# Peptides against a protein of PDB entry 3VA4, part 6

Target 1, 107 residues: chain A of PDB entry 3VA4
Amino acid sequence: EPIGQLRLFSGTHGPERDFPLYLGKNVVGRSPDCSVALPFPSISKQHAVIEISAWNKAPILQDCGSLNGTQIVKPPRVLPPGVSHRLRDQELILFADFPCQYHRLDV

## One batch from the design tools (peptide)

Design b1_p11_1_s1 (made by RFdiffusion4, then SolubleMPNN; from b1_p11_1, 5 letters changed)
Fold by OpenDDE base, seed 5:
Structure b1_p11_1_s1 (fold): chain B 107 residues (1-107), chain A 11 residues (1-11)
Amino acid sequence: as target 1 above (107 residues)
Amino acid sequence: MKVEFDPSVLE
């Protein structure tokens, strides 16, 4: 069962979408086989990864050298490629220009 | 140009 969730907010691209996050690596990218598939041209095929090692540990977000970057919204911060960022519950993330929110599931 | 995102609109 999912340990967390990544929500892609609604926008000009379409309605909101929720992606379940599981233990292990959850790849964010334009490729359809990504755990979090964001089929938009500004998203890299393999854009970033959210790794969850355990249900009681904060997920680690890492940009995979994406073209348009990965940013934390509050406080604003561009994530350097390959640098681990520990996600906080309810954290707002920008993959390129697409706003998303991570939240931990109580399961 | 890069546009700043206001997270308040999502709350």
Scores: peptide ipSAE 0.050, ipTM 0.693, DockQ to the pose 0.208
Fold by OpenDDE base, seed 4:
Structure b1_p11_1_s1 (fold): chain B 107 residues (1-107), chain A 11 residues (1-11)
Amino acid sequence: as target 1 above (107 residues)
Amino acid sequence: MKVEFDPSVLE
């Protein structure tokens, strides 16, 4: 069962989409085999990873050396490749130009 | 033109 959710907000690309997040690594990227598949040209094939561990209350977000970057919106911060960022519930994230929101599920 | 994302739009 999913223990988190990543919401891709609606935009010029289309309607809102929700992606379930599970224990372990949830890869965000343009490649269709990614857990969070964002099939957009500005997204790298393997763009970022959200890792959720049973022993860690907050997921860890890492940019995977993407071309167009990963940013936290509030407060604004560009994530250096490979540097761990602990996600807060309801945190807003930009993968390239695509705004998303992480939501922690109560499970 | 560069447009900065305003998070308040999503809140």
Scores: peptide ipSAE 0.050, ipTM 0.669, DockQ to the pose 0.203
Fold by OpenDDE base, seed 3:
Structure b1_p11_1_s1 (fold): chain B 107 residues (1-107), chain A 11 residues (1-11)
Amino acid sequence: as target 1 above (107 residues)
Amino acid sequence: MKVEFDPSVLE
């Protein structure tokens, strides 16, 4: 079962969408087979990855060399490709210009 | 180009 969730906030693209996150690698990208499929042209086919090693450990977010980048909102930070960022609960993330929020699920 | 975003909108 999912142990985390990535929420894509509503916007010009459409309504809010919630993506379950599981143990292992959860790829964020435009490709339809991504765990977090964001079918938008500004999103790279394989944009980023959220890796969850255990339910009691913070997930690790890495940009995969995306064209339009991955950014943390607070505090503001552009993630260099391949550099691990430990996600905090309720973390706000920009994949390109799409605002998302990670939160841990109670399981 | 880095995208501007006001996080208060989402809080």
Scores: peptide ipSAE 0.048, ipTM 0.701, DockQ to the pose 0.201
Fold by OpenDDE base, seed 1:
Structure b1_p11_1_s1 (fold): chain B 107 residues (1-107), chain A 11 residues (1-11)
Amino acid sequence: as target 1 above (107 residues)
Amino acid sequence: MKVEFDPSVLE
């Protein structure tokens, strides 16, 4: 069962897309094998990772040394590679220039 | 090219 959701907002790339997030590592990246596959050239093959544990269902986001970076929108913060950021419900994230939102599922 | 994002437009 999914524990969270990552929403990619609609834009010039196309319509909104929702990605389920599960326990363990949810890789965000351009590669089609990624849990959150964002097939756009500005996204790194393995861009970031959202990790969720059974003991702490609040996800940990880490940038994986992406070319175009990962940012938290409010308050604005560029995430240094490999540094853990605990995601809050409804948190807005930029992967490169693609706005996304994390949503916790109460399951 | 710099991209600005205003989160208020999503609220």
Scores: peptide ipSAE 0.043, ipTM 0.667, DockQ to the pose 0.244

Design b1_p11_1_s2 (made by RFdiffusion4, then SolubleMPNN; from b1_p11_1, 6 letters changed)
Fold by OpenDDE base, seed 5:
Structure b1_p11_1_s2 (fold): chain B 107 residues (1-107), chain A 11 residues (1-11)
Amino acid sequence: as target 1 above (107 residues)
Amino acid sequence: MKVVFDPSVLD
């Protein structure tokens, strides 16, 4: 059962998409085998990872050395590669130029 | 609809 959700907002790429997030590593990337597959050229094959170690812990977001970066929107911050960022509920994230939002599911 | 690129054809 998913513990969280990552929403990709609608845009020129298409409609909104919701990705379930599970315990463990949820890889965000262009590669089709990523948990959060964002098949867009500006997204690195292995772009970032959202790791959820427990249902009652904040997920950890790390950029994986992506070409176009991972950013937190509020307050604006580019995440250095490999540095852990604890996701807050309702966190707004940019993977390259793609705006997403994390939220915790009520389970 | 969902727009999908095939990474196998991307450099």
Scores: peptide ipSAE 0.042, ipTM 0.658, DockQ to the pose 0.041
Fold by OpenDDE base, seed 2:
Structure b1_p11_1_s2 (fold): chain B 107 residues (1-107), chain A 11 residues (1-11)
Amino acid sequence: as target 1 above (107 residues)
Amino acid sequence: MKVVFDPSVLD
């Protein structure tokens, strides 16, 4: 069962979508086989990865060298490729210009 | 300087 959720907020691209996150690596990208598939041209085929090692540990977000970047909203920062960022519950993330939110599920 | 991304760029 999912340990977390990544919400893609609604926008010009369409309605809100929620993606379950599981133990292990959850790849964010344009490729349809990604755990979090964001089928938009500004998203890299393999854009970022959210790794969850345990239900009681903060997930790790890494940009995978994406073309249009991965950013944390609060406090604002661009994530350098391959640098680990521990996600806080309710954290807001930009993949390119697509706003998302991580939510820890009560498991 | 602030890093700016162009979301219109196709990967």
Scores: peptide ipSAE 0.071, ipTM 0.720, DockQ to the pose 0.056
Fold by OpenDDE base, seed 1:
Structure b1_p11_1_s2 (fold): chain B 107 residues (1-107), chain A 11 residues (1-11)
Amino acid sequence: as target 1 above (107 residues)
Amino acid sequence: MKVVFDPSVLD
């Protein structure tokens, strides 16, 4: 069962999409093999990773050296590649120019 | 930041 959810907000690209997040690595990227597949040219094939551990279940977000970066919206912060960022519930994230929101599920 | 598009597509 999913432990979290990543929501891609609706926009010019199309409607809102929700992606379930599970224990382990959830790769965000343009590649169709990614757990969170964002099929857009500005998204790197393997853009970022959201890793969830069984120990605390709080996701760790890392940019994977993406071309257009990964940013936290509030407060504004560009994530350096490979640097761990613990996601807070309801945190807003920009993968390139695509706004997303992490939601922790109570399961 | 300025967004750069990658035209490469995976099959």
Scores: peptide ipSAE 0.093, ipTM 0.718, DockQ to the pose 0.044
Fold by OpenDDE base, seed 3:
Structure b1_p11_1_s2 (fold): chain B 107 residues (1-107), chain A 11 residues (1-11)
Amino acid sequence: as target 1 above (107 residues)
Amino acid sequence: MKVVFDPSVLD
């Protein structure tokens, strides 16, 4: 069962989408094989990864050397490639220019 | 200030 969720907000690309997140690595990227598949040209094939090691631990977000970057919205910060960022519940993230939100699920 | 990468740069 999923222990987290990544929400892609609605926009010009279409409606809101919710992606379940599981224990282990959840790859974010344009490639259809990604756990969080964002089929948009500005998203790298393998853009970032959200790794969840346990249900009671904060997920780790890492940019995978994406072309158009991964950013935290509040406070604004560009994530250096390969550097671990612990996600807070309700964290707002930009993958390229696509706004998303992580939230923890109660299971 | 928040910096957003140029969406015209395609991967």
Scores: peptide ipSAE 0.090, ipTM 0.755, DockQ to the pose 0.061; fails the geometry check

Design b1_p11_1_s3 (made by RFdiffusion4, then SolubleMPNN; from b1_p11_1, 6 letters changed)
Fold by OpenDDE base, seed 3:
Structure b1_p11_1_s3 (fold): chain B 107 residues (1-107), chain A 11 residues (1-11)
Amino acid sequence: as target 1 above (107 residues)
Amino acid sequence: MKVEFDPSVLD
């Protein structure tokens, strides 16, 4: 069962979408086979990865060398490619210009 | 290019 969730907020692209996150690597990208498939041209095919090693550990977010970047909203931070960022519950993330929010699920 | 975003809209 899912351990976390990534919410893509509603916008000009369409309605809100929620993506379940599981143990292991959850790839964020434009490619349709990504765990978090964001089929938008500004998203790289393999944009970022959210790795969850255990239910009781903070997930790790890494940008995969995306063209338009991955940013933490608060406090503002551009993630250098391949550098690990520990996600906090309710963390707000920009993949390119798409605002998302990570939250831990109660399991 | 960094995208401008007002996080207050998501609070």
Scores: peptide ipSAE 0.031, ipTM 0.641, DockQ to the pose 0.204
Fold by OpenDDE base, seed 2:
Structure b1_p11_1_s3 (fold): chain B 107 residues (1-107), chain A 11 residues (1-11)
Amino acid sequence: as target 1 above (107 residues)
Amino acid sequence: MKVEFDPSVLD
């Protein structure tokens, strides 16, 4: 059962997509075996990771040394590789140039 | 011309 969701907003790439997030590590990347598979050339094979340690704790986002970076939109912040960022509900994230949003699910 | 992403469009 998912305890979070990552939304990829619609754009030139196509329609909106929602990815379930689970306890543990949810890898974001271009590789098809990633939990959040973003099959776009500007996304690194293993781009970032969203780690959820408990249902009642905020997820931790880390960039994995991606080529085109990971950014928090508001307030604007580029995430240095390997530095933990605690995600707020409804937080907007850029993976390379792809806007996404984290949503906490009520379970 | 370079266009900067405007996050307000997602609100």
Scores: peptide ipSAE 0.035, ipTM 0.611, DockQ to the pose 0.209
Fold by OpenDDE base, seed 1:
Structure b1_p11_1_s3 (fold): chain B 107 residues (1-107), chain A 11 residues (1-11)
Amino acid sequence: as target 1 above (107 residues)
Amino acid sequence: MKVEFDPSVLD
């Protein structure tokens, strides 16, 4: 069962898409085999990782050294590669220029 | 052209 959800907001690229997040590593990237596949040129093949543990279920977001970066929207913060950021429910994230939102599922 | 993201439009 999914522990969380990552929503890609609608935009010029197309309609909104929701991606389930599970325990363990959820890779965000352009590669089609990523858990969160964002098939866009500005997204790195392996862009970032959202890791969720069974202990606290609070996701840890890390940029994987992406070309165009990963940012938290409020307050604005560019995530240095490999530095852990604990995601809060409803947190807004920019992968390159693509706005997304994390949502915790209470299951 | 670079488009600035405005988070206020998201609710």
Scores: peptide ipSAE 0.039, ipTM 0.629, DockQ to the pose 0.265
Fold by OpenDDE base, seed 4:
Structure b1_p11_1_s3 (fold): chain B 107 residues (1-107), chain A 11 residues (1-11)
Amino acid sequence: as target 1 above (107 residues)
Amino acid sequence: MKVEFDPSVLD
């Protein structure tokens, strides 16, 4: 049962895609093993992680030392590697140049 | 040429 959703907006790469997020660690990266697999060359094999805990309403986003970075869109902010960022519902995120949006599911 | 993403289009 997914607890959240990460939406990859449509772009030059192709159509919109939605990825379910579960309790625990949801790895974002180019590797096909990732929970959120973004098969694009500008995405690191293990780019970032979204961790969702039963005792924490909001997921924690961390960049994993990616080459092209992870950014919060509003307000604009580059996430230093390994620094925890508490995601807000509807928050817009850039993994490298790919815009995504986190959505909290009501479960 | 680099194109900057405009987040306002997603609101």
Scores: peptide ipSAE 0.038, ipTM 0.628, DockQ to the pose 0.252

Design b1_p11_1_s4 (made by RFdiffusion4, then SolubleMPNN; from b1_p11_1, 6 letters changed)
Fold by OpenDDE base, seed 2:
Structure b1_p11_1_s4 (fold): chain B 107 residues (1-107), chain A 11 residues (1-11)
Amino acid sequence: as target 1 above (107 residues)
Amino acid sequence: PRVVFDPSVLD
């Protein structure tokens, strides 16, 4: 069962989409086999990873050396490739120019 | 040049 959720906000690309997040590595990328598949040209095939080690621990976000980057919105911070960032509940993230939000689920 | 994102539009 999902432990978290990543919301892709609505925009010019289309409506809002919600992606379930599970224990282990949840890859964010343009490739269709990614856990969080964002089929947009500005997203790298393997863009970033959200790793959840336990239901009671904050997920870790890492950029995978993406072309157009991964950023935390508040406070603003560009994530260097491979550097771990602990996600807070309701954290706002930019993958390239696509705004998303992480949400912790009650399990 | 990168576009400046205003997070208030999402809150």
Scores: peptide ipSAE 0.029, ipTM 0.633, DockQ to the pose 0.203
Fold by OpenDDE base, seed 4:
Structure b1_p11_1_s4 (fold): chain B 107 residues (1-107), chain A 11 residues (1-11)
Amino acid sequence: as target 1 above (107 residues)
Amino acid sequence: PRVVFDPSVLD
């Protein structure tokens, strides 16, 4: 049962896509075995991680030392590698130049 | 150059 959702907005790459997020680590990256697989050249093989725990309702986002970075859109902020960011519901994120939105599911 | 996403269209 998914705890959250990551939406990749539509763009030149193609249509919108929704990825379920589960308890534990959800790796975001270009590698096909990532939980959130973004098969684009500007995305690192293992770009970032969204970790959801049973004791912390809000997910933790960390950049994994990606080449093109991870940013929070509002307020604007570049995430240094390995620094934890607590995601808010409906938060907008840039993985490289790909805009995404986190949505908390009511479970 | 960095891509700037305008979130105003979503709110």
Scores: peptide ipSAE 0.055, ipTM 0.690, DockQ to the pose 0.217; fails the geometry check
Fold by OpenDDE base, seed 5:
Structure b1_p11_1_s4 (fold): chain B 107 residues (1-107), chain A 11 residues (1-11)
Amino acid sequence: as target 1 above (107 residues)
Amino acid sequence: PRVVFDPSVLD
């Protein structure tokens, strides 16, 4: 069962989408086989990864060397490629220009 | 430079 959720907010691209996040690596990217598939040209095929090692540990977000980057919204911060960022509940993330929000599920 | 995003629109 999912441990978390990544919400892609609605925008010019279309409606809101919610992606379940599971234990292990949840790849964010344009490739259709990504756990979090964001089929947009500004998203790298393998853009970032959200790794959840345990249900009681904060997920780790890493940019995978994406072209257009990964950012934390509040406070604004560009994530250097490959550097681990521990996600807070309700964290707002930009993958390229696409705003998303991480939410820890109460399971 | 990166575009500044206003997160208040996401509420």
Scores: peptide ipSAE 0.030, ipTM 0.634, DockQ to the pose 0.179
Fold by OpenDDE base, seed 3:
Structure b1_p11_1_s4 (fold): chain B 107 residues (1-107), chain A 11 residues (1-11)
Amino acid sequence: as target 1 above (107 residues)
Amino acid sequence: PRVVFDPSVLD
């Protein structure tokens, strides 16, 4: 059962897409086997990871040493590779130049 | 260089 959701906003790439997030590691990347598969050339094969250790704990986002980076939108912050960032509900994230939003699901 | 993004469009 999904605990969270990552929304990829609509853009020139296409319509909005929602990705369910589960307990454990949810890899964000261009590779098709990623939990959050973003099939775009500016996204690294394994770009970042969202780890959810428990339903009652904030997920942790880490950039995996991506080429084009991972950033928090408000306030703006570039995430250094491998450094843990606790995601807040409704957090806005840029994977390369793709805007996304994390939100906790009510289960 | 990073893409300039205006976060206001996501509000």
Scores: peptide ipSAE 0.030, ipTM 0.639, DockQ to the pose 0.237

Design b1_p11_2 (made by RFdiffusion4)
Fold by OpenDDE base, seed 1:
Structure b1_p11_2 (fold): chain B 107 residues (1-107), chain A 11 residues (1-11)
Amino acid sequence: as target 1 above (107 residues)
Amino acid sequence: TPNLVDPSYLE
């Protein structure tokens, strides 16, 4: 049962895609085995991780030392590698140049 | 100038 969702907005790369997020680690990256697989050249094989615990279910986002970075849109901020950022519902994120949005599922 | 591979492909 997914407790969160990461939406990749539509763009030149193609249509919108929604990825379910579960308890534990949800890896974002170019590798096809990632929970959130973004098969694009500018995305690192293991770009970032969204970890959700059973305690609060509020996702913690960390950049994994990606080449093109991970940024929060409001306010604009580049996430330092390995530094935890608690995601808020509807948070807008940039993985490299790909805009995404986290959505909490009320389940 | 020949086309170069974007560094992102080296990740």
Scores: peptide ipSAE 0.180, ipTM 0.761, DockQ to the pose 0.044
Fold by OpenDDE base, seed 5:
Structure b1_p11_2 (fold): chain B 107 residues (1-107), chain A 11 residues (1-11)
Amino acid sequence: as target 1 above (107 residues)
Amino acid sequence: TPNLVDPSYLE
């Protein structure tokens, strides 16, 4: 069962989408086989990864050297490639220009 | 921060 959720907010690209996040690596990217598939030109095929090592630990977000980057919204911060960022519940993230939000599921 | 189209999208 999913441990968390990543919400892609609605925008010019289309409606809101919710992606379940599971234990292990949840790859964010344009490639269709990504756990969080964002089929948009500005998203790298392998853009970032959200790794959840345990249900009671904060997920780790890591940019995979994406072209357009991964950012935390508040406070604003561009994540250096390969550097681990612990996600807080309700964390707002930009993958390129696409706003998303991480939500810890009540499991 | 620039928002560029990945050219691989066209392939």
Scores: peptide ipSAE 0.223, ipTM 0.794, DockQ to the pose 0.061
Fold by OpenDDE base, seed 3:
Structure b1_p11_2 (fold): chain B 107 residues (1-107), chain A 11 residues (1-11)
Amino acid sequence: as target 1 above (107 residues)
Amino acid sequence: TPNLVDPSYLE
């Protein structure tokens, strides 16, 4: 059962896509076997990871040393590789130049 | 303009 969701907003790449997030590690990347597969050239094969340790805890986002980076939109901030960032509900994230939004699901 | 292969493809 999904605990959260990552939404990739629509853009020149195509329509909006929603990715379910589960307990454990949800890898974001270009590789097709990633939990959040973003098959775009500017996304690293393993770009970032969203780890959810419990349904009642904020997920942890870490950049995996991606080429084009991971950023929080508001307030704007580049995430240093490997540094944990606690995601807030409705958090807006840039993976490279792709805007996404995390939201918590009711379970 | 045509899309070019991003350097990230080399990762």
Scores: peptide ipSAE 0.317, ipTM 0.837, DockQ to the pose 0.051; fails the geometry check
Fold by OpenDDE base, seed 4:
Structure b1_p11_2 (fold): chain B 107 residues (1-107), chain A 11 residues (1-11)
Amino acid sequence: as target 1 above (107 residues)
Amino acid sequence: TPNLVDPSYLE
């Protein structure tokens, strides 16, 4: 059923967590109703969105105008709000200061 | 004594 996975690495906030990603919009944010709920003060209520479509091989990541931003690690860059970024398998992402990794599942 | 701003109120 899940098309991908977002891993939140362990840190001072706590242990590692894995979030399943599905077709459609997977909202990343502090709000508990987000698909990827990151309940941390530096994460915006609706921080970013990972959209996976049937016609796209790779998901699209967009920052939703978050306060502390969304960054790609390799090569390093900050994503401007609303600008689409096509995720690569195993890509490392920073939501605020929280490192995450996208993994494409073999569906 | 100044109070620290909780970032939760800024998000």
Scores: peptide ipSAE 0.094, ipTM 0.713, DockQ to the pose 0.042

Design b1_p11_2_s1 (made by RFdiffusion4, then SolubleMPNN; from b1_p11_2, 5 letters changed)
Fold by OpenDDE base, seed 2:
Structure b1_p11_2_s1 (fold): chain B 107 residues (1-107), chain A 11 residues (1-11)
Amino acid sequence: as target 1 above (107 residues)
Amino acid sequence: MPVVFDPSVLE
């Protein structure tokens, strides 16, 4: 059962998509076998990782040395590669130029 | 370079 959700907002790329997030590592990337597969040229094959260690703990987001970066929207900041960022519920994230939102699920 | 994103377009 998913512990969280990552929503990719609609845009020029197409409609909104929701990705379930599970305990452990959820890889965000262009590779089709990623937990959060974003099949866009500007997304690195393994772009970032969202790690959820427990249902009652905030997930940890890390950029994996992506080419076009990972950003937190509020407050704005670019995440240096490998630096842990604790995600807040409803947090807005940019993977390259693709806006997403993390949601904690009620489980 | 990354461009500053205005979150109001999503809220």
Scores: peptide ipSAE 0.051, ipTM 0.704, DockQ to the pose 0.186
Fold by OpenDDE base, seed 3:
Structure b1_p11_2_s1 (fold): chain B 107 residues (1-107), chain A 11 residues (1-11)
Amino acid sequence: as target 1 above (107 residues)
Amino acid sequence: MPVVFDPSVLE
């Protein structure tokens, strides 16, 4: 069962999509075998990773050296490649120019 | 290249 969720907001690309997040590494990227597959040219094949070590710990987000970057929206912050960012519940994230939101699932 | 995004559009 999923422990978190990443929501891709609706946009010109299409409707909203919800991706389940599990314990371990959840790769965000353009490659179809990514846990969070974002099949858009501005997304790197392996763009970022969300690692969840335990259900009671905040996930860690790292940019994987993506071309168009990973940003926290509020407050605005560009994530340097490989630097760990602890995700807060309801955190808004930009992968390239695609807005997403992480939220914890209570299961 | 970082993109400017206004989070108000999501609220």
Scores: peptide ipSAE 0.070, ipTM 0.717, DockQ to the pose 0.193
Fold by OpenDDE base, seed 1:
Structure b1_p11_2_s1 (fold): chain B 107 residues (1-107), chain A 11 residues (1-11)
Amino acid sequence: as target 1 above (107 residues)
Amino acid sequence: MPVVFDPSVLE
C-alpha cells in the first residue's frame, strides 16, 4: 500500500502523472526500472531517492549526484548531493526542469 | 543549470 504520492505536473512533455511511494527507497530517474521513472533526457538515470521508513513516514529526499540537479521550490534551494531533506506534505520539487509535488497519503 | 521557476503557476 502506498504511503505517499509524487505528482509530475503536466507540461510540454505530456499529461500529469502520479507515482506511488512505498516504504523503503523510491528511486527517481530516467531508467525505466526506477520507482519514479521520468523518461526524459535531462533526468539522470538515477537522479534522486525518496526514502520512507516505518518509524518515520515523512520522506527523506536526496539528490544522487544528478547532472541537472534537484531543487526545492519554496523557499528556493538546490539540494547538495547526498544531503538529506525531509519532505513536507505538498512540497514542490524540481528534478532538473520538471516540477513535481509530494503529498502524503492518509493510511 | 538551475531553472527559474515561479511556484505561483502551480498554485
Scores: peptide ipSAE 0.051, ipTM 0.715, DockQ to the pose 0.200
Fold by OpenDDE base, seed 4:
Structure b1_p11_2_s1 (fold): chain B 107 residues (1-107), chain A 11 residues (1-11)
Amino acid sequence: as target 1 above (107 residues)
Amino acid sequence: MPVVFDPSVLE
């Protein structure tokens, strides 16, 4: 049962895609083994991680030392590698140049 | 030179 959702907006890469997020670690990366697989050359094999804990209302996003970075759109800021960022519902995120949006599911 | 993303296009 997914607790959250990560939406990859449509773009030059193709149509919009929705990825379910579960309790524990949801790895974002180019590797097909990632929970959120973004098969694009600008995305690192293991780019970032979204960890959802049963003890916290909001998931934690961390960049894993990616080549092209992870950014929060509003307010704008680049996430330093390994630094935890607490995601808010409907938060907009950039993995490299790819805009995504986190949605909390009511479960 | 870096492209600034406008979040308004997603809202």
Scores: peptide ipSAE 0.045, ipTM 0.682, DockQ to the pose 0.186

